# Designs tried in a protein design run: peptides against a protein of PDB entry 7MKK. Part 10

Target 1, 71 residues: chain A of PDB entry 7MKK
Amino acid sequence: SMKEKVKAKLVEIRKFVPFIRRVRIDFQDTLSKVQGHRLDALVNLLDREDVSMSSLNKIEVIIDKLRTRFN

## One batch from the design tools (peptide; made by RFdiffusion4, then SolubleMPNN)

Design b1_p10_7_s1 (from b1_p10_7, 4 letters changed)
Fold by OpenDDE base, seed 2:
Structure b1_p10_7_s1 (fold): chain B 71 residues (1-71), chain A 10 residues (1-10)
Amino acid sequence: as target 1 above (71 residues)
Amino acid sequence: EEDELLDSML
C-alpha cells in the first residue's frame, strides 16, 4: 500500500539525519542563518510521522544535493 | 510551510 511505501521510505530517509546534523554543525560558521535554520527544520520534519511521499521525494533530492556539496 | 521549506532547498 501507499501507506507502507511512505513508512518504508521515511525509514530510509531518516538514515541520513546524522549526516544532516553533521553538516549543520560542521559548517555552522560558513552557512547563512537561513541555511542553518533550514537544516534544523529539515531534521525536525523527519521526526514527524505524517510526512507525505511528495515531501520525502523532495527531501531525497535535497539530501543528494547536500552530499554533493558537503561530501 | 512544509512545501515552502522544501522548495526553497531544491
Scores: peptide ipSAE 0.688, ipTM 0.932, DockQ to the pose 0.843
Fold by OpenDDE base, seed 4:
Structure b1_p10_7_s1 (fold): chain B 71 residues (1-71), chain A 10 residues (1-10)
Amino acid sequence: as target 1 above (71 residues)
Amino acid sequence: EEDELLDSML
């Protein structure tokens, strides 16, 4: 079911939360306040249970971009 | 808003 697929993808995406947190901390002095806030909000979003598949797909793209930029 | 936040980061 779609619900099961969403749950499975959420579990996979959450594996990158520590990475996002590290980016936020390691680059805090170089990130703008807006950029830092967005990263915080992204982590907070992934703590929720009601994230849509559409959002999870977007987050996957965002994580890929973060990995490219911040290693 | 969730969509606005995510779209801004794409």
Scores: peptide ipSAE 0.688, ipTM 0.932, DockQ to the pose 0.830
Fold by OpenDDE base, seed 3:
Parts: sequence; C-alpha cells; structure tokens
Structure b1_p10_7_s1 (fold): chain B 71 residues (1-71), chain A 10 residues (1-10)
Amino acid sequence: as target 1 above (71 residues)
Amino acid sequence: EEDELLDSML
C-alpha cells in the first residue's frame, strides 16, 4: 500500500539524519543563520510520522545536494 | 510550514 511505501521511504531517509546533523555542526561557522535553521528544521521534520511521500522525495534531492556540497 | 521549507532548500 501507499502507506507502507511511505513508511519504508521514511526509514531509508532517516538513515541520513546523522549526516545532516554532522553538516550542521561541522559547517556552523560557514552557514548563514537561515541555512543553519533550515538544517535544524529538516532534522526535526524527519522525527515526525506524518511526512508525505512528496516531502520525502524532496528531502532525498536535498540530501543529494548536501552530499555534493559538504561531502 | 513544511512545503515552503523544503522548496526553499531545493
């Protein structure tokens, strides 16, 4: 079901939470206040159970961009 | 607001 697919996708995306937290800390001095806040909000969003598939797909793209920019 | 946050990061 779609519900099961969303749950599975959420589990996979949550594997990157430690990476996002690491970027936030390692580049804190370089990031703007807005950029830092966005990363914090992204981590908080992934703690929720009611994240849509659309949002999860966007987050996947965002993580790919973070990996490109911050290794 | 979830959508605006994510869209701003794309």
Scores: peptide ipSAE 0.689, ipTM 0.932, DockQ to the pose 0.827
Fold by OpenDDE base, seed 5:
Structure b1_p10_7_s1 (fold): chain B 71 residues (1-71), chain A 10 residues (1-10)
Amino acid sequence: as target 1 above (71 residues)
Amino acid sequence: EEDELLDSML
């Protein structure tokens, strides 16, 4: 089902939460206040169980961009 | 708002 697919994708995306936290900390001095706030909010969003597939797809793109820029 | 946050990061 779609619900099961969403849950499976959420599990996979959550594997990158430690990476996002690391970026936030390691580059805190070079990130703008807005960028830092966005990363904090992204981590908080991934703690939720009601994230849509649309949002998860966007988050996947964002993580790819973070990986390109920061590691 | 979730969509606004994510869209701003794309």
Scores: peptide ipSAE 0.688, ipTM 0.932, DockQ to the pose 0.823

Design b1_p10_7_s2 (from b1_p10_7, 3 letters changed)
Fold by OpenDDE base, seed 5:
Structure b1_p10_7_s2 (fold): chain B 71 residues (1-71), chain A 10 residues (1-10)
Amino acid sequence: as target 1 above (71 residues)
Amino acid sequence: SEDEMLDEML
């Protein structure tokens, strides 16, 4: 079901939460206030169980961009 | 909103 697919994708995306947290910390002095806030919000969002597939797909792209820029 | 934030990060 779609619900099961969302749950599976959420599990996979959550594997990158430690990476996002590390970027937030390691580059805190370089990031703008807006950028830092967005990363904090992203981590908080991934702690929720009601994230949509649309949001998860966007987050996957965002993580890829973070990986390219920061590691 | 959450959706607006994600769009801005793309």
Scores: peptide ipSAE 0.739, ipTM 0.941, DockQ to the pose 0.964
Fold by OpenDDE base, seed 2:
Formats: C-alpha cells, sequence, structure tokens
Structure b1_p10_7_s2 (fold): chain B 71 residues (1-71), chain A 10 residues (1-10)
C-alpha cells in the first residue's frame, strides 16, 4: 500500500538525519541563518510520522545535493 | 510553509 511505501521511504531517509545534523553543526559558521534554519527544519520534519511521499521524494533530492556539496 | 521550504532547497 501507499501507506507502507511511505513508511518504508521514511525509514530509509531517516538514515541520513545524522549526516544532516553534522552538516548543520560542522558548517554552522559558513551557512547563512536561513540555510541553517532549513537544515534544522529538515531534521524536525523527518521526526514526524505524517510526512508525504511527495515531501520525502523532495528531501531525497535535497540530501543528494547536500552530499555532493558537503561530502 | 513546508512545501515552499522544500521547493526552495531543490
Amino acid sequence: as target 1 above (71 residues)
Amino acid sequence: SEDEMLDEML
């Protein structure tokens, strides 16, 4: 079901939360306030259970961009 | 909003 797919996707995306947290802290002095806030918001969003598949797909792309930019 | 933030980060 779509519900099961969303939950599975969420579990996979949550594996990158430690990476997002590391980027947020390691680059805090070079990130803009807006960028830092967005990273915090991403982490908070992934702590929720009501994240849509659309949002999760976007977050996956964002994480890929972060990985490319911040290793 | 959440959607706006995510779109801006793409």
Scores: peptide ipSAE 0.740, ipTM 0.942, DockQ to the pose 0.960
Fold by OpenDDE base, seed 4:
Structure b1_p10_7_s2 (fold): chain B 71 residues (1-71), chain A 10 residues (1-10)
Amino acid sequence: as target 1 above (71 residues)
Amino acid sequence: SEDEMLDEML
């Protein structure tokens, strides 16, 4: 079911939460307030249970970009 | 909104 697919995707994406947190901390002095806020919002979003598949797919792309830029 | 923020980060 779509619900099961979303749960599975969420589990996989959550594996990158520590990475996002480290980017936020390690680059805090170089990030703009907006950029920092967005990273915080990403982490908070991934803590929720009501994240859509559409959002998770977008977050996956965002994480890939973060990995390219920040290691 | 949440989706708007995500779109801006893409």
Scores: peptide ipSAE 0.741, ipTM 0.942, DockQ to the pose 0.962
Fold by OpenDDE base, seed 3:
Structure b1_p10_7_s2 (fold): chain B 71 residues (1-71), chain A 10 residues (1-10)
Amino acid sequence: as target 1 above (71 residues)
Amino acid sequence: SEDEMLDEML
């Protein structure tokens, strides 16, 4: 079901939460206040159970961009 | 909104 697919996607995306937290800390002095806030919000969002597939797909793209920019 | 924030990060 779609519900099961969302849950599975959420589990996979949550594997990157430690990476996002690391970027937020390691580059805190370089990031703008807005950029830092967005990363914090991203982590908080992934702690929730009511994240849509649309949001999860966007987050996956965002993580790919973070990996390219911040290793 | 959450969706707008995600869109801005893309």
Scores: peptide ipSAE 0.739, ipTM 0.941, DockQ to the pose 0.965; fails the geometry check

Design b1_p10_7_s3 (from b1_p10_7, 4 letters changed)
Fold by OpenDDE base, seed 5:
Structure b1_p10_7_s3 (fold): chain B 71 residues (1-71), chain A 10 residues (1-10)
Amino acid sequence: as target 1 above (71 residues)
Amino acid sequence: DEDKMLDEML
């Protein structure tokens, strides 16, 4: 079901939460206030259980961009 | 708004 797919996707995306947290901390001095806020919000969003598949797909793209720029 | 934020980060 779609619900099961969303749950599975969320589990996979959450594996990158430690990475996002590290980017936020390691580059805090060079990130703008808005960039730092966005990373904090992204982590908080992934702690929720009601994230849509659309949002998860967007987050996957964002994580790929972060990996390219920061690791 | 979370959706707006995600769109801005793409």
Scores: peptide ipSAE 0.756, ipTM 0.945, DockQ to the pose 0.957
Fold by OpenDDE base, seed 2:
Structure b1_p10_7_s3 (fold): chain B 71 residues (1-71), chain A 10 residues (1-10)
Amino acid sequence: as target 1 above (71 residues)
Amino acid sequence: DEDKMLDEML
C-alpha cells in the first residue's frame, strides 16, 4: 500500500538525519540564516510521522544536493 | 510553509 511505501521511504530518508545535523553544525558560520533554518526545518520535518510521499521525494532530491555540496 | 520551503530548496 501507499501507506506502507511512505513508512518505508521515511525510514530510509531518516538515515540521513545525522548527516543533515552535521552539515548544520559544521557549516553554521558560513550558512546563511535562511539556509540554517531550512536544515533545522528538514530535521524537524523528518521527526514527524505525517510526512507525505511527495515531500519525501523532494527531501531525497535535496539530500542528494546536500551530499554533492557538503560531501 | 513546508511545501514552499521544500520547493525553494529544489
Scores: peptide ipSAE 0.756, ipTM 0.945, DockQ to the pose 0.949
Fold by OpenDDE base, seed 4:
Structure b1_p10_7_s3 (fold): chain B 71 residues (1-71), chain A 10 residues (1-10)
Amino acid sequence: as target 1 above (71 residues)
Amino acid sequence: DEDKMLDEML
C-alpha cells in the first residue's frame, strides 16, 4: 500500500538525519540564518510520522545536493 | 509551510 511505501521511504531517509545534523553544526559559521533554520526544520520534519511521499521525494533530492556541496 | 520550504531548497 501507499502507506507502507511512505513508511519504508521515511525509514530510509531518516538514515541521513545524522548527516544533516553534522552539516548544520560543522558549517554553522558558513551557513546563513535562513539555511541553518531550513536544516533544523528538515530534521524536525523527519521526526514526524505524517510526512507525505511528495515531501520525502523532495527531501531525498535535497540530501543529494547537500552531499554534493558538503560531504 | 513545509512544502514551500522544501521547494525553496530544491
Scores: peptide ipSAE 0.757, ipTM 0.945, DockQ to the pose 0.969
Fold by OpenDDE base, seed 1:
Structure b1_p10_7_s3 (fold): chain B 71 residues (1-71), chain A 10 residues (1-10)
Amino acid sequence: as target 1 above (71 residues)
Amino acid sequence: DEDKMLDEML
């Protein structure tokens, strides 16, 4: 079901939460306030259970961009 | 708005 697919995707994306937290901390002094806030919001979003597949797909792309930019 | 934020980060 779509519900089970969303749950599985959420589990996979949550594996990157530690990475997002590290980017937020390690680059805190170079990130703009807006960028820092967005990373905080991203982590908080992934702690929720009501995230849509559409959002999860976007987050996957965002994580790929973060990995490219911040190692 | 969550969707707007995500769109801005893309």
Scores: peptide ipSAE 0.757, ipTM 0.945, DockQ to the pose 0.965

Design b1_p10_7_s4 (from b1_p10_7, 3 letters changed)
Fold by OpenDDE base, seed 5:
Structure b1_p10_7_s4 (fold): chain B 71 residues (1-71), chain A 10 residues (1-10)
Amino acid sequence: as target 1 above (71 residues)
Amino acid sequence: EEDEMLDSML
Protein backbone atom coordinates (compact mmCIF):
# COMPACT_ATOMS: atom_id res chain seq x y z
CA SER B 1 0.00 0.00 0.00
CA MET B 2 0.95 3.65 -0.32
CA LYS B 3 1.01 3.91 3.47
CA GLU B 4 3.54 1.09 3.68
CA LYS B 5 5.67 2.71 0.97
CA VAL B 6 5.70 5.99 2.87
CA LYS B 7 6.75 4.25 6.08
CA ALA B 8 9.53 2.38 4.30
CA LYS B 9 10.86 5.56 2.69
CA LEU B 10 10.70 7.40 6.01
CA VAL B 11 12.85 4.68 7.60
CA GLU B 12 15.44 5.07 4.83
CA ILE B 13 15.49 8.88 4.97
CA ARG B 14 15.86 8.84 8.76
CA LYS B 15 19.23 7.12 8.31
CA PHE B 16 20.53 10.54 7.24
CA VAL B 17 19.37 12.40 10.36
CA PRO B 18 22.79 12.04 12.06
CA PHE B 19 24.40 13.48 8.92
CA ILE B 20 22.05 16.47 8.89
CA ARG B 21 22.73 17.08 12.58
CA ARG B 22 26.48 16.91 11.93
CA VAL B 23 26.28 19.44 9.09
CA ARG B 24 24.30 21.76 11.35
CA ILE B 25 26.94 21.57 14.09
CA ASP B 26 30.17 21.43 12.05
CA PHE B 27 29.23 24.38 9.86
CA GLN B 28 27.25 26.40 12.38
CA ASP B 29 29.68 29.32 12.20
CA THR B 30 29.54 29.54 8.40
CA LEU B 31 25.84 28.84 7.85
CA SER B 32 23.44 31.73 7.65
CA LYS B 33 20.72 31.95 10.29
CA VAL B 34 18.19 30.91 7.65
CA GLN B 35 20.25 27.88 6.60
CA GLY B 36 20.72 26.78 10.20
CA HIS B 37 17.02 27.13 10.94
CA ARG B 38 16.12 25.10 7.84
CA LEU B 39 18.38 22.23 8.93
CA ASP B 40 16.88 22.26 12.43
CA ALA B 41 13.38 22.21 10.95
CA LEU B 42 14.33 19.36 8.62
CA VAL B 43 15.50 17.20 11.53
CA ASN B 44 12.33 17.99 13.48
CA LEU B 45 10.16 17.13 10.49
CA LEU B 46 11.77 13.70 10.18
CA ASP B 47 10.79 12.91 13.79
CA ARG B 48 7.13 12.95 12.73
CA GLU B 49 5.15 9.93 11.56
CA ASP B 50 2.78 11.83 9.25
CA VAL B 51 5.27 13.01 6.61
CA SER B 52 3.87 12.73 3.07
CA MET B 53 5.52 10.96 0.15
CA SER B 54 5.78 14.33 -1.59
CA SER B 55 7.71 15.76 1.34
CA LEU B 56 9.93 12.68 1.57
CA ASN B 57 10.81 12.97 -2.12
CA LYS B 58 11.78 16.61 -1.61
CA ILE B 59 13.84 15.71 1.45
CA GLU B 60 15.71 13.07 -0.56
CA VAL B 61 16.74 15.74 -3.07
CA ILE B 62 17.75 18.09 -0.27
CA ILE B 63 19.91 15.41 1.37
CA ASP B 64 21.64 14.76 -1.97
CA LYS B 65 22.42 18.47 -2.25
CA LEU B 66 23.76 18.53 1.31
CA ARG B 67 25.97 15.52 0.59
CA THR B 68 27.35 17.22 -2.51
CA ARG B 69 28.10 20.46 -0.68
CA PHE B 70 29.28 19.18 2.69
CA ASN B 71 30.56 15.62 2.04
CA GLU A 1 4.74 25.88 6.65
CA GLU A 2 6.35 22.55 5.73
CA ASP A 3 6.01 22.71 1.94
CA GLU A 4 7.27 26.27 1.74
CA MET A 5 10.30 25.43 3.87
CA LEU A 6 11.17 22.35 1.81
CA ASP A 7 10.63 24.19 -1.48
CA SER A 8 13.01 26.92 -0.33
CA MET A 9 15.76 24.31 0.08
CA LEU A 10 15.40 22.77 -3.40
Scores: peptide ipSAE 0.714, ipTM 0.936, DockQ to the pose 0.965
Fold by OpenDDE base, seed 2:
Structure b1_p10_7_s4 (fold): chain B 71 residues (1-71), chain A 10 residues (1-10)
Amino acid sequence: as target 1 above (71 residues)
Amino acid sequence: EEDEMLDSML
């Protein structure tokens, strides 16, 4: 079901939360306030259970961009 | 708001 797919994807995406947190802290002095806030918001969003598949797909793209930019 | 934030990061 779509519900099961969403939950499975959420579990996979949450594996990158430590990476997002590391980017937020390690680059805090070079990130803009807006960028830092976005990363915090991203982590907070992934703590929720009501994240849509659409949002999760976007987050996956964002994580890929972060990985490319921040190793 | 959530979607707008995510869209801004794409």
Scores: peptide ipSAE 0.713, ipTM 0.936, DockQ to the pose 0.913
Fold by OpenDDE base, seed 1:
Structure b1_p10_7_s4 (fold): chain B 71 residues (1-71), chain A 10 residues (1-10)
Amino acid sequence: as target 1 above (71 residues)
Amino acid sequence: EEDEMLDSML
């Protein structure tokens, strides 16, 4: 079901939460206020259970961009 | 708003 697919995707994306947290902390002094806020929001969003597949797909792209930019 | 924030990061 779509519900189970979302759950599985959420589990996979949550594996990157520690990475997002590390980017937020390690680059705190170089990030803009907006960038820092967005990273905090991503972490908080991934703690929720009601994240849509659309959002999860976007977050996957965002994480790929973060990995390229911040190692 | 969640979608707007995510869209801004794409």
Scores: peptide ipSAE 0.714, ipTM 0.936, DockQ to the pose 0.932
Fold by OpenDDE base, seed 3:
Formats: structure tokens, C-alpha cells, sequence
Structure b1_p10_7_s4 (fold): chain B 71 residues (1-71), chain A 10 residues (1-10)
């Protein structure tokens, strides 16, 4: 079901939460206040159970961009 | 508002 697919996707995306937290800390001095806030909000969003598939797909793209920019 | 935030990061 779609519900099961969302849950599975959320589990996979949550594997990157430690990476996002690391970027937020390691680059805190070079990130703008807006950029830092966005990363904090991203982590908080992934703690929720009611994240849509649309949001999860966007987050996957964002993580790919973070990996490219911040290793 | 999560949608606008995520869109701004794309």
C-alpha cells in the first residue's frame, strides 16, 4: 500500500539524519542563519510520522545536494 | 510551512 511505501521511504531517509546533523555542526560558522535553520527544520521534520511521500522525495534530492556540497 | 521550506532548498 501507499502507506507502507511511505513508511519504508521514511526509514531509508532517516538513515541520513546523522549526516545532516554533522553538516549543521561542522559548517555552522560558514552557514547563514537561514541555512542553519533549514537544516535544523529538516532534522525535526524527519522525526515526525506524518511526512508525505512528496516531502520525502524532495528531501532525498536535498540530501544528494548536501552530499555533493559538503561531502 | 514545510512545503515552502523544502522547495527553497531544491
Amino acid sequence: as target 1 above (71 residues)
Amino acid sequence: EEDEMLDSML
Scores: peptide ipSAE 0.714, ipTM 0.936, DockQ to the pose 0.899

Design b1_p10_8_s1 (from b1_p10_8 with E1D H7D)
Fold by OpenDDE base, seed 5:
Structure b1_p10_8_s1 (fold): chain B 71 residues (1-71), chain A 10 residues (1-10)
Amino acid sequence: as target 1 above (71 residues)
Amino acid sequence: DLDELLDELF
């Protein structure tokens, strides 16, 4: 079901929360204040259970960009 | 706003 797919996707995306937190800290001086605040908000968003598949797909793209830029 | 967060991050 779509609900099961969302649940599975959320589990996979949450594996990157430690990475996002690390980027936020290690590059705090490089990131703009707004970028830092948005990364904090992204981590908080991933603590929720009601994230849509559309949002999760966008988050996956963001994580890929972070991996490319920040290793 | 979630859309603002996700669309304008980078």
Scores: peptide ipSAE 0.074, ipTM 0.700, DockQ to the pose 0.252
Fold by OpenDDE base, seed 3:
Structure b1_p10_8_s1 (fold): chain B 71 residues (1-71), chain A 10 residues (1-10)
Amino acid sequence: as target 1 above (71 residues)
Amino acid sequence: DLDELLDELF
């Protein structure tokens, strides 16, 4: 079902939460206030249980781009 | 940049 697919995708994306938190802390002094706030919002979004598949797919793209920039 | 990147989601 779609609900099962969303749950599975959320589990996979949440594996990157420690990475996102690390980027937020390690680069806090170089990130703008807006950039830092948006990273915080991204982590907070992934703590929710009602994230849509559309949002999860977008987040996956964001994570891939973060990995390219921040290893 | 990261700000524009995150604007895709937020």
Scores: peptide ipSAE 0.073, ipTM 0.731, DockQ to the pose 0.827
Fold by OpenDDE base, seed 1:
Structure b1_p10_8_s1 (fold): chain B 71 residues (1-71), chain A 10 residues (1-10)
Amino acid sequence: as target 1 above (71 residues)
Amino acid sequence: DLDELLDELF
């Protein structure tokens, strides 16, 4: 089911939460205030169980961008 | 809007 697919994708994406938190801290002075706020919101979003597949697909792209930009 | 925040993160 779509619900099961969402749960599976959420589990995989959550593996990157520690990485996102590290980016937020290590690059705090480099990030704009708005970017910092958005990263905080991203982490908070991934703590939820009611995240849509659409959002998870966007988050996957964002994580790839973070990995490229912030080592 | 969380989708807006995600779309404009970078």
Scores: peptide ipSAE 0.086, ipTM 0.708, DockQ to the pose 0.211
Fold by OpenDDE base, seed 2:
Structure b1_p10_8_s1 (fold): chain B 71 residues (1-71), chain A 10 residues (1-10)
Amino acid sequence: as target 1 above (71 residues)
Amino acid sequence: DLDELLDELF
């Protein structure tokens, strides 16, 4: 079901939460205030259980961009 | 709006 797919995707995306937190902290002086706030919001979003597949797919793209730019 | 926030992050 779509619900099970969302759950599985969320589990996979959550594996990158430590990485996102590290980017937020290690690059806090390089990131704009807005970017820092957005990364905090992203981590908070991933703590939720009501995240859509659409949002998770967008988050995956963001994580790929972060990986390219920040390690 | 979280979707707007994500769309404009980078």
Scores: peptide ipSAE 0.080, ipTM 0.699, DockQ to the pose 0.209

Design b1_p10_8_s2 (from b1_p10_8, 3 letters changed)
Fold by OpenDDE base, seed 4:
Structure b1_p10_8_s2 (fold): chain B 71 residues (1-71), chain A 10 residues (1-10)
Amino acid sequence: as target 1 above (71 residues)
Amino acid sequence: DLDKLLDELF
């Protein structure tokens, strides 16, 4: 079901939460305040259970961008 | 708007 697919995707994406938190902290002085706040919001979003597949797909792209831009 | 937040993140 779509619900099960969303849950599975969320589990996989959540594996990158520690990475996102590390980016937020390690690059706090480089990131703008707005970017930092948005990363915080992203982490908070992934703690929720009512995230859409569309959002999860976008988050996956963002994580890939972070992995490319940040070591 | 969460989608807007994600689209404008980077």
Scores: peptide ipSAE 0.085, ipTM 0.692, DockQ to the pose 0.211
Fold by OpenDDE base, seed 2:
Formats: sequence, C-alpha cells, structure tokens
Structure b1_p10_8_s2 (fold): chain B 71 residues (1-71), chain A 10 residues (1-10)
Amino acid sequence: as target 1 above (71 residues)
Amino acid sequence: DLDKLLDELF
C-alpha cells in the first residue's frame, strides 16, 4: 500500500538526519540565516509521521543536493 | 538553488 511505501521511504530518509544536522551546525557560518532555519525545519519535519510521499520525494532531492555541496 | 528548493518545500 501507499501507506507502507511512505513508511518505508520515511525510514530511509531519516537515515540522513544526522547528516543534515551536521551540515546545519558545521556550516552555520556559511549558510544564510534562512538556509539554517530551513534545515532546522527540515529535520523537525522528518520527526513527524504524517509526511506525504510527495514531500519525501522532494526531501530526497534536497538531500541529494546537500550531499553534492556539503560532502 | 538550495533556497529555491527549500522554499518550494516549506
């Protein structure tokens, strides 16, 4: 079911939370205030269980961009 | 680019 797929996707995406937190902190002087705030919000979003597949797919793209730019 | 992507999400 889509619900099970969302759950599985969320588990996979959450594996990158430590990475996102590291980017937020290690590059806090390089990131704009807005970018820092958005990264905090992104981590908080991933703590939720009501995240849609659409959002998770967008987040995956964002994580890929972060990985490219920040290791 | 990152700002655009994050703004799209939030």
Scores: peptide ipSAE 0.069, ipTM 0.713, DockQ to the pose 0.956
Fold by OpenDDE base, seed 5:
Structure b1_p10_8_s2 (fold): chain B 71 residues (1-71), chain A 10 residues (1-10)
Amino acid sequence: as target 1 above (71 residues)
Amino acid sequence: DLDKLLDELF
């Protein structure tokens, strides 16, 4: 079901929360204040259970961009 | 707004 797919996707995306937190800290001086605040908000968002598949797909793209830019 | 946040992150 779609609900099961969302849950599975959320579990996979959450594996990158430590990475996002690390980027936020390690590159705090490089990121603009607004970018830092948005990364904080992204981490908080992933603590929720009601994230849509559309949002999760967008987040996956963001994580890929972060991995490319920050390793 | 979540969509605004995600679209304007980078």
Scores: peptide ipSAE 0.080, ipTM 0.691, DockQ to the pose 0.209
Fold by OpenDDE base, seed 3:
Structure b1_p10_8_s2 (fold): chain B 71 residues (1-71), chain A 10 residues (1-10)
Amino acid sequence: as target 1 above (71 residues)
Amino acid sequence: DLDKLLDELF
């Protein structure tokens, strides 16, 4: 079911939360205030239980971009 | 707007 797929995807994406938190802290002085706020919002979003598959797919793309820029 | 936030992140 779609519900089961969303739960599975959320579990996989949450594996990157420590990485996102690390980027936010390590590059706090490099990131703009807006970028920092957006990273905080991204982490907070992944703590929710009602994230859609569409949002999770977008987040996956964002994580790929972060990995490219911040290792 | 969640989609707007995600689209503007980077």
Scores: peptide ipSAE 0.079, ipTM 0.687, DockQ to the pose 0.208

Design b1_p10_8_s4 (from b1_p10_8 with H7D)
Fold by OpenDDE base, seed 3:
Structure b1_p10_8_s4 (fold): chain B 71 residues (1-71), chain A 10 residues (1-10)
Amino acid sequence: as target 1 above (71 residues)
Amino acid sequence: ELDELLDELF
């Protein structure tokens, strides 16, 4: 079901939450206020249980960009 | 808000 797919995708994406938190902290002085706010919002979103598949797919792209830029 | 936040982070 779509619900099962969303749950599985959320579990996989959440594996990157520690990485996102690390980027937010390590680059706090370099990031703009807007960038910092967006990273905080991203982490907060992934703590929720009602994230859509569409949102998770967008988040996956964002994580790929973060990995490319911040290792 | 989600689209504004996730559209372009960097």
Scores: peptide ipSAE 0.076, ipTM 0.715, DockQ to the pose 0.211
Fold by OpenDDE base, seed 5:
Structure b1_p10_8_s4 (fold): chain B 71 residues (1-71), chain A 10 residues (1-10)
Amino acid sequence: as target 1 above (71 residues)
Amino acid sequence: ELDELLDELF
């Protein structure tokens, strides 16, 4: 079902929460205030269980961009 | 909040 697909995707995306937190801390002095706030909001969003598949797909793109830029 | 996060990050 779509519900099961969303749950599976959310589990996979949540594996990157420690990475997002690390980027936020390690690059705090070089990130703009807006970028820092957005990373904090991203972590908070991934704590929720009601995230749509559309949102999860967008978040996956964001994580890929972070991995490219910040290793 | 969600739109600001997802549409214009980095």
Scores: peptide ipSAE 0.079, ipTM 0.714, DockQ to the pose 0.252
Fold by OpenDDE base, seed 2:
Structure b1_p10_8_s4 (fold): chain B 71 residues (1-71), chain A 10 residues (1-10)
Amino acid sequence: as target 1 above (71 residues)
Amino acid sequence: ELDELLDELF
């Protein structure tokens, strides 16, 4: 079902939360206040259970960009 | 909020 697919995708995306948190802290002095806030919001969003597949797909793209830029 | 937060991250 779509619900099970969303759940599975969320589990996979959550594996990157430690990475996002590390980027937020390790680059705190380099990131703008807005960028820092966005990373905090991204982590908070991934703590939710009602995230759509559309949102998760967008988040995956963002994580890929973070990986490319910061690691 | 997500689109506003994520679209301008880069």
Scores: peptide ipSAE 0.075, ipTM 0.716, DockQ to the pose 0.257
Fold by OpenDDE base, seed 4:
Structure b1_p10_8_s4 (fold): chain B 71 residues (1-71), chain A 10 residues (1-10)
Amino acid sequence: as target 1 above (71 residues)
Amino acid sequence: ELDELLDELF
């Protein structure tokens, strides 16, 4: 079901939460206040259970961009 | 808010 697919995708994306938190901390002094806030919001969003598949797909692209730039 | 926060992170 779509519900099960969303749950599976959320589990996979959550594996990158420690990475996102690390970027937020390691680059705290170089990130703008807005960028820092956005990273915090991203982590908070991934802690929720009610995230849509479309949102998760967008988040996956964002994580790929973060990995390219910061790792 | 999602698009505003996440669309242009960097």
Scores: peptide ipSAE 0.080, ipTM 0.716, DockQ to the pose 0.213

## One batch from the design tools (peptide; made by RFdiffusion4, then SolubleMPNN)

Design b1_p11_1_s1 (from b1_p11_1 with I1V E7D)
Fold by OpenDDE base, seed 4:
Parts: structure tokens; sequence; C-alpha cells
Structure b1_p11_1_s1 (fold): chain B 71 residues (1-71), chain A 11 residues (1-11)
């Protein structure tokens, strides 16, 4: 079902939460306040259970950009 | 529940 696919995708995306948290801390002094807030919001969003597949796909793109910039 | 706009989370 779509619900099962969303749950599976959410599990995969959540594997990057430690990375996002680490970027937020390690680069805090070089990030703008807005960028810091965005990272906090991203982590909080991934802690939810009511995230759509569309949202998860967008989050995946964001994570890929973070990985490109912050290794 | 209102979610933040993901387009505003872009880098």
Amino acid sequence: as target 1 above (71 residues)
Amino acid sequence: VDLPELDELDF
C-alpha cells in the first residue's frame, strides 16, 4: 500500500538524521540563522509519522544537497 | 498539523 511505501521511505530517510544534526552543530558558526532554523525544522519534520511521499522525496533532494556541500 | 513548507527548507 501507499502507507507501507511511505513508512519504508521514512525509515530510509531517517538514517540521515544524525548527519543533519551533525551539520547543524559543526557548521553552526558558518550557517545563517535561517539555515540553522531550516535544519532544525527538517529534523523535527522527520520525527513525525504523518509525512507524505511527496514531502519525503523533497527531503531526499535536500539531504543530497547537504551531502554535496558538507560531505 | 501544519508542516513547514519544504521549499523554504532548501539549500
Scores: peptide ipSAE 0.077, ipTM 0.695, DockQ to the pose 0.139
Fold by OpenDDE base, seed 3:
Structure b1_p11_1_s1 (fold): chain B 71 residues (1-71), chain A 11 residues (1-11)
Amino acid sequence: as target 1 above (71 residues)
Amino acid sequence: VDLPELDELDF
């Protein structure tokens, strides 16, 4: 079902939460206040269970950009 | 969480 696909995608995306948290901390002095706030919001969003597939797909693109720049 | 703020996430 779509609900099961969302749950599976959320589990996979959550594997990157430690990476996002690490970027937020390690680059805190380099990131703008708005960039830091956006990373915090991203982590908080991934703590929720009511995230849409559309949101998860957008988050995946963001994580790919973060990995390219910070990994 | 405000999703529009994520769309403007430029990294």
Scores: peptide ipSAE 0.078, ipTM 0.695, DockQ to the pose 0.166
Fold by OpenDDE base, seed 2:
Structure b1_p11_1_s1 (fold): chain B 71 residues (1-71), chain A 11 residues (1-11)
Amino acid sequence: as target 1 above (71 residues)
Amino acid sequence: VDLPELDELDF
């Protein structure tokens, strides 16, 4: 079902939460206040269970950008 | 809890 697909994708994306937290800490002095807040908001969003597939697809793109820039 | 605007999360 779509619900099962969303749950599976959420599990996969949540694997990057430790990476996002690390970026937030390791680059805290070089990140703007806005960028830091964005990373915090992204982690908080991934703690939710009511995230849509559309949102998860957007989050995946954001994580890919973070991986390219900070790893 | 309000969902953040995803477009504002862009880097």
Scores: peptide ipSAE 0.079, ipTM 0.692, DockQ to the pose 0.144
Fold by OpenDDE base, seed 1:
Structure b1_p11_1_s1 (fold): chain B 71 residues (1-71), chain A 11 residues (1-11)
Amino acid sequence: as target 1 above (71 residues)
Amino acid sequence: VDLPELDELDF
């Protein structure tokens, strides 16, 4: 079902939460307040269970950008 | 926090 696909995608995306948190901490002094807030918001969003597939696909793109910039 | 705020990420 679509619901099970969303759950599976969410599990995969959540594997990057430690990375996002690490970027937020390690670059805290370099990031703008807005960038820091957005990373916090991203982590908070991934704690939710009611995230849509479209949202998860957008988050995946964001994570790929973060990985490119921050390794 | 909603997705529109994330769409504006300049990372």
Scores: peptide ipSAE 0.078, ipTM 0.688, DockQ to the pose 0.168

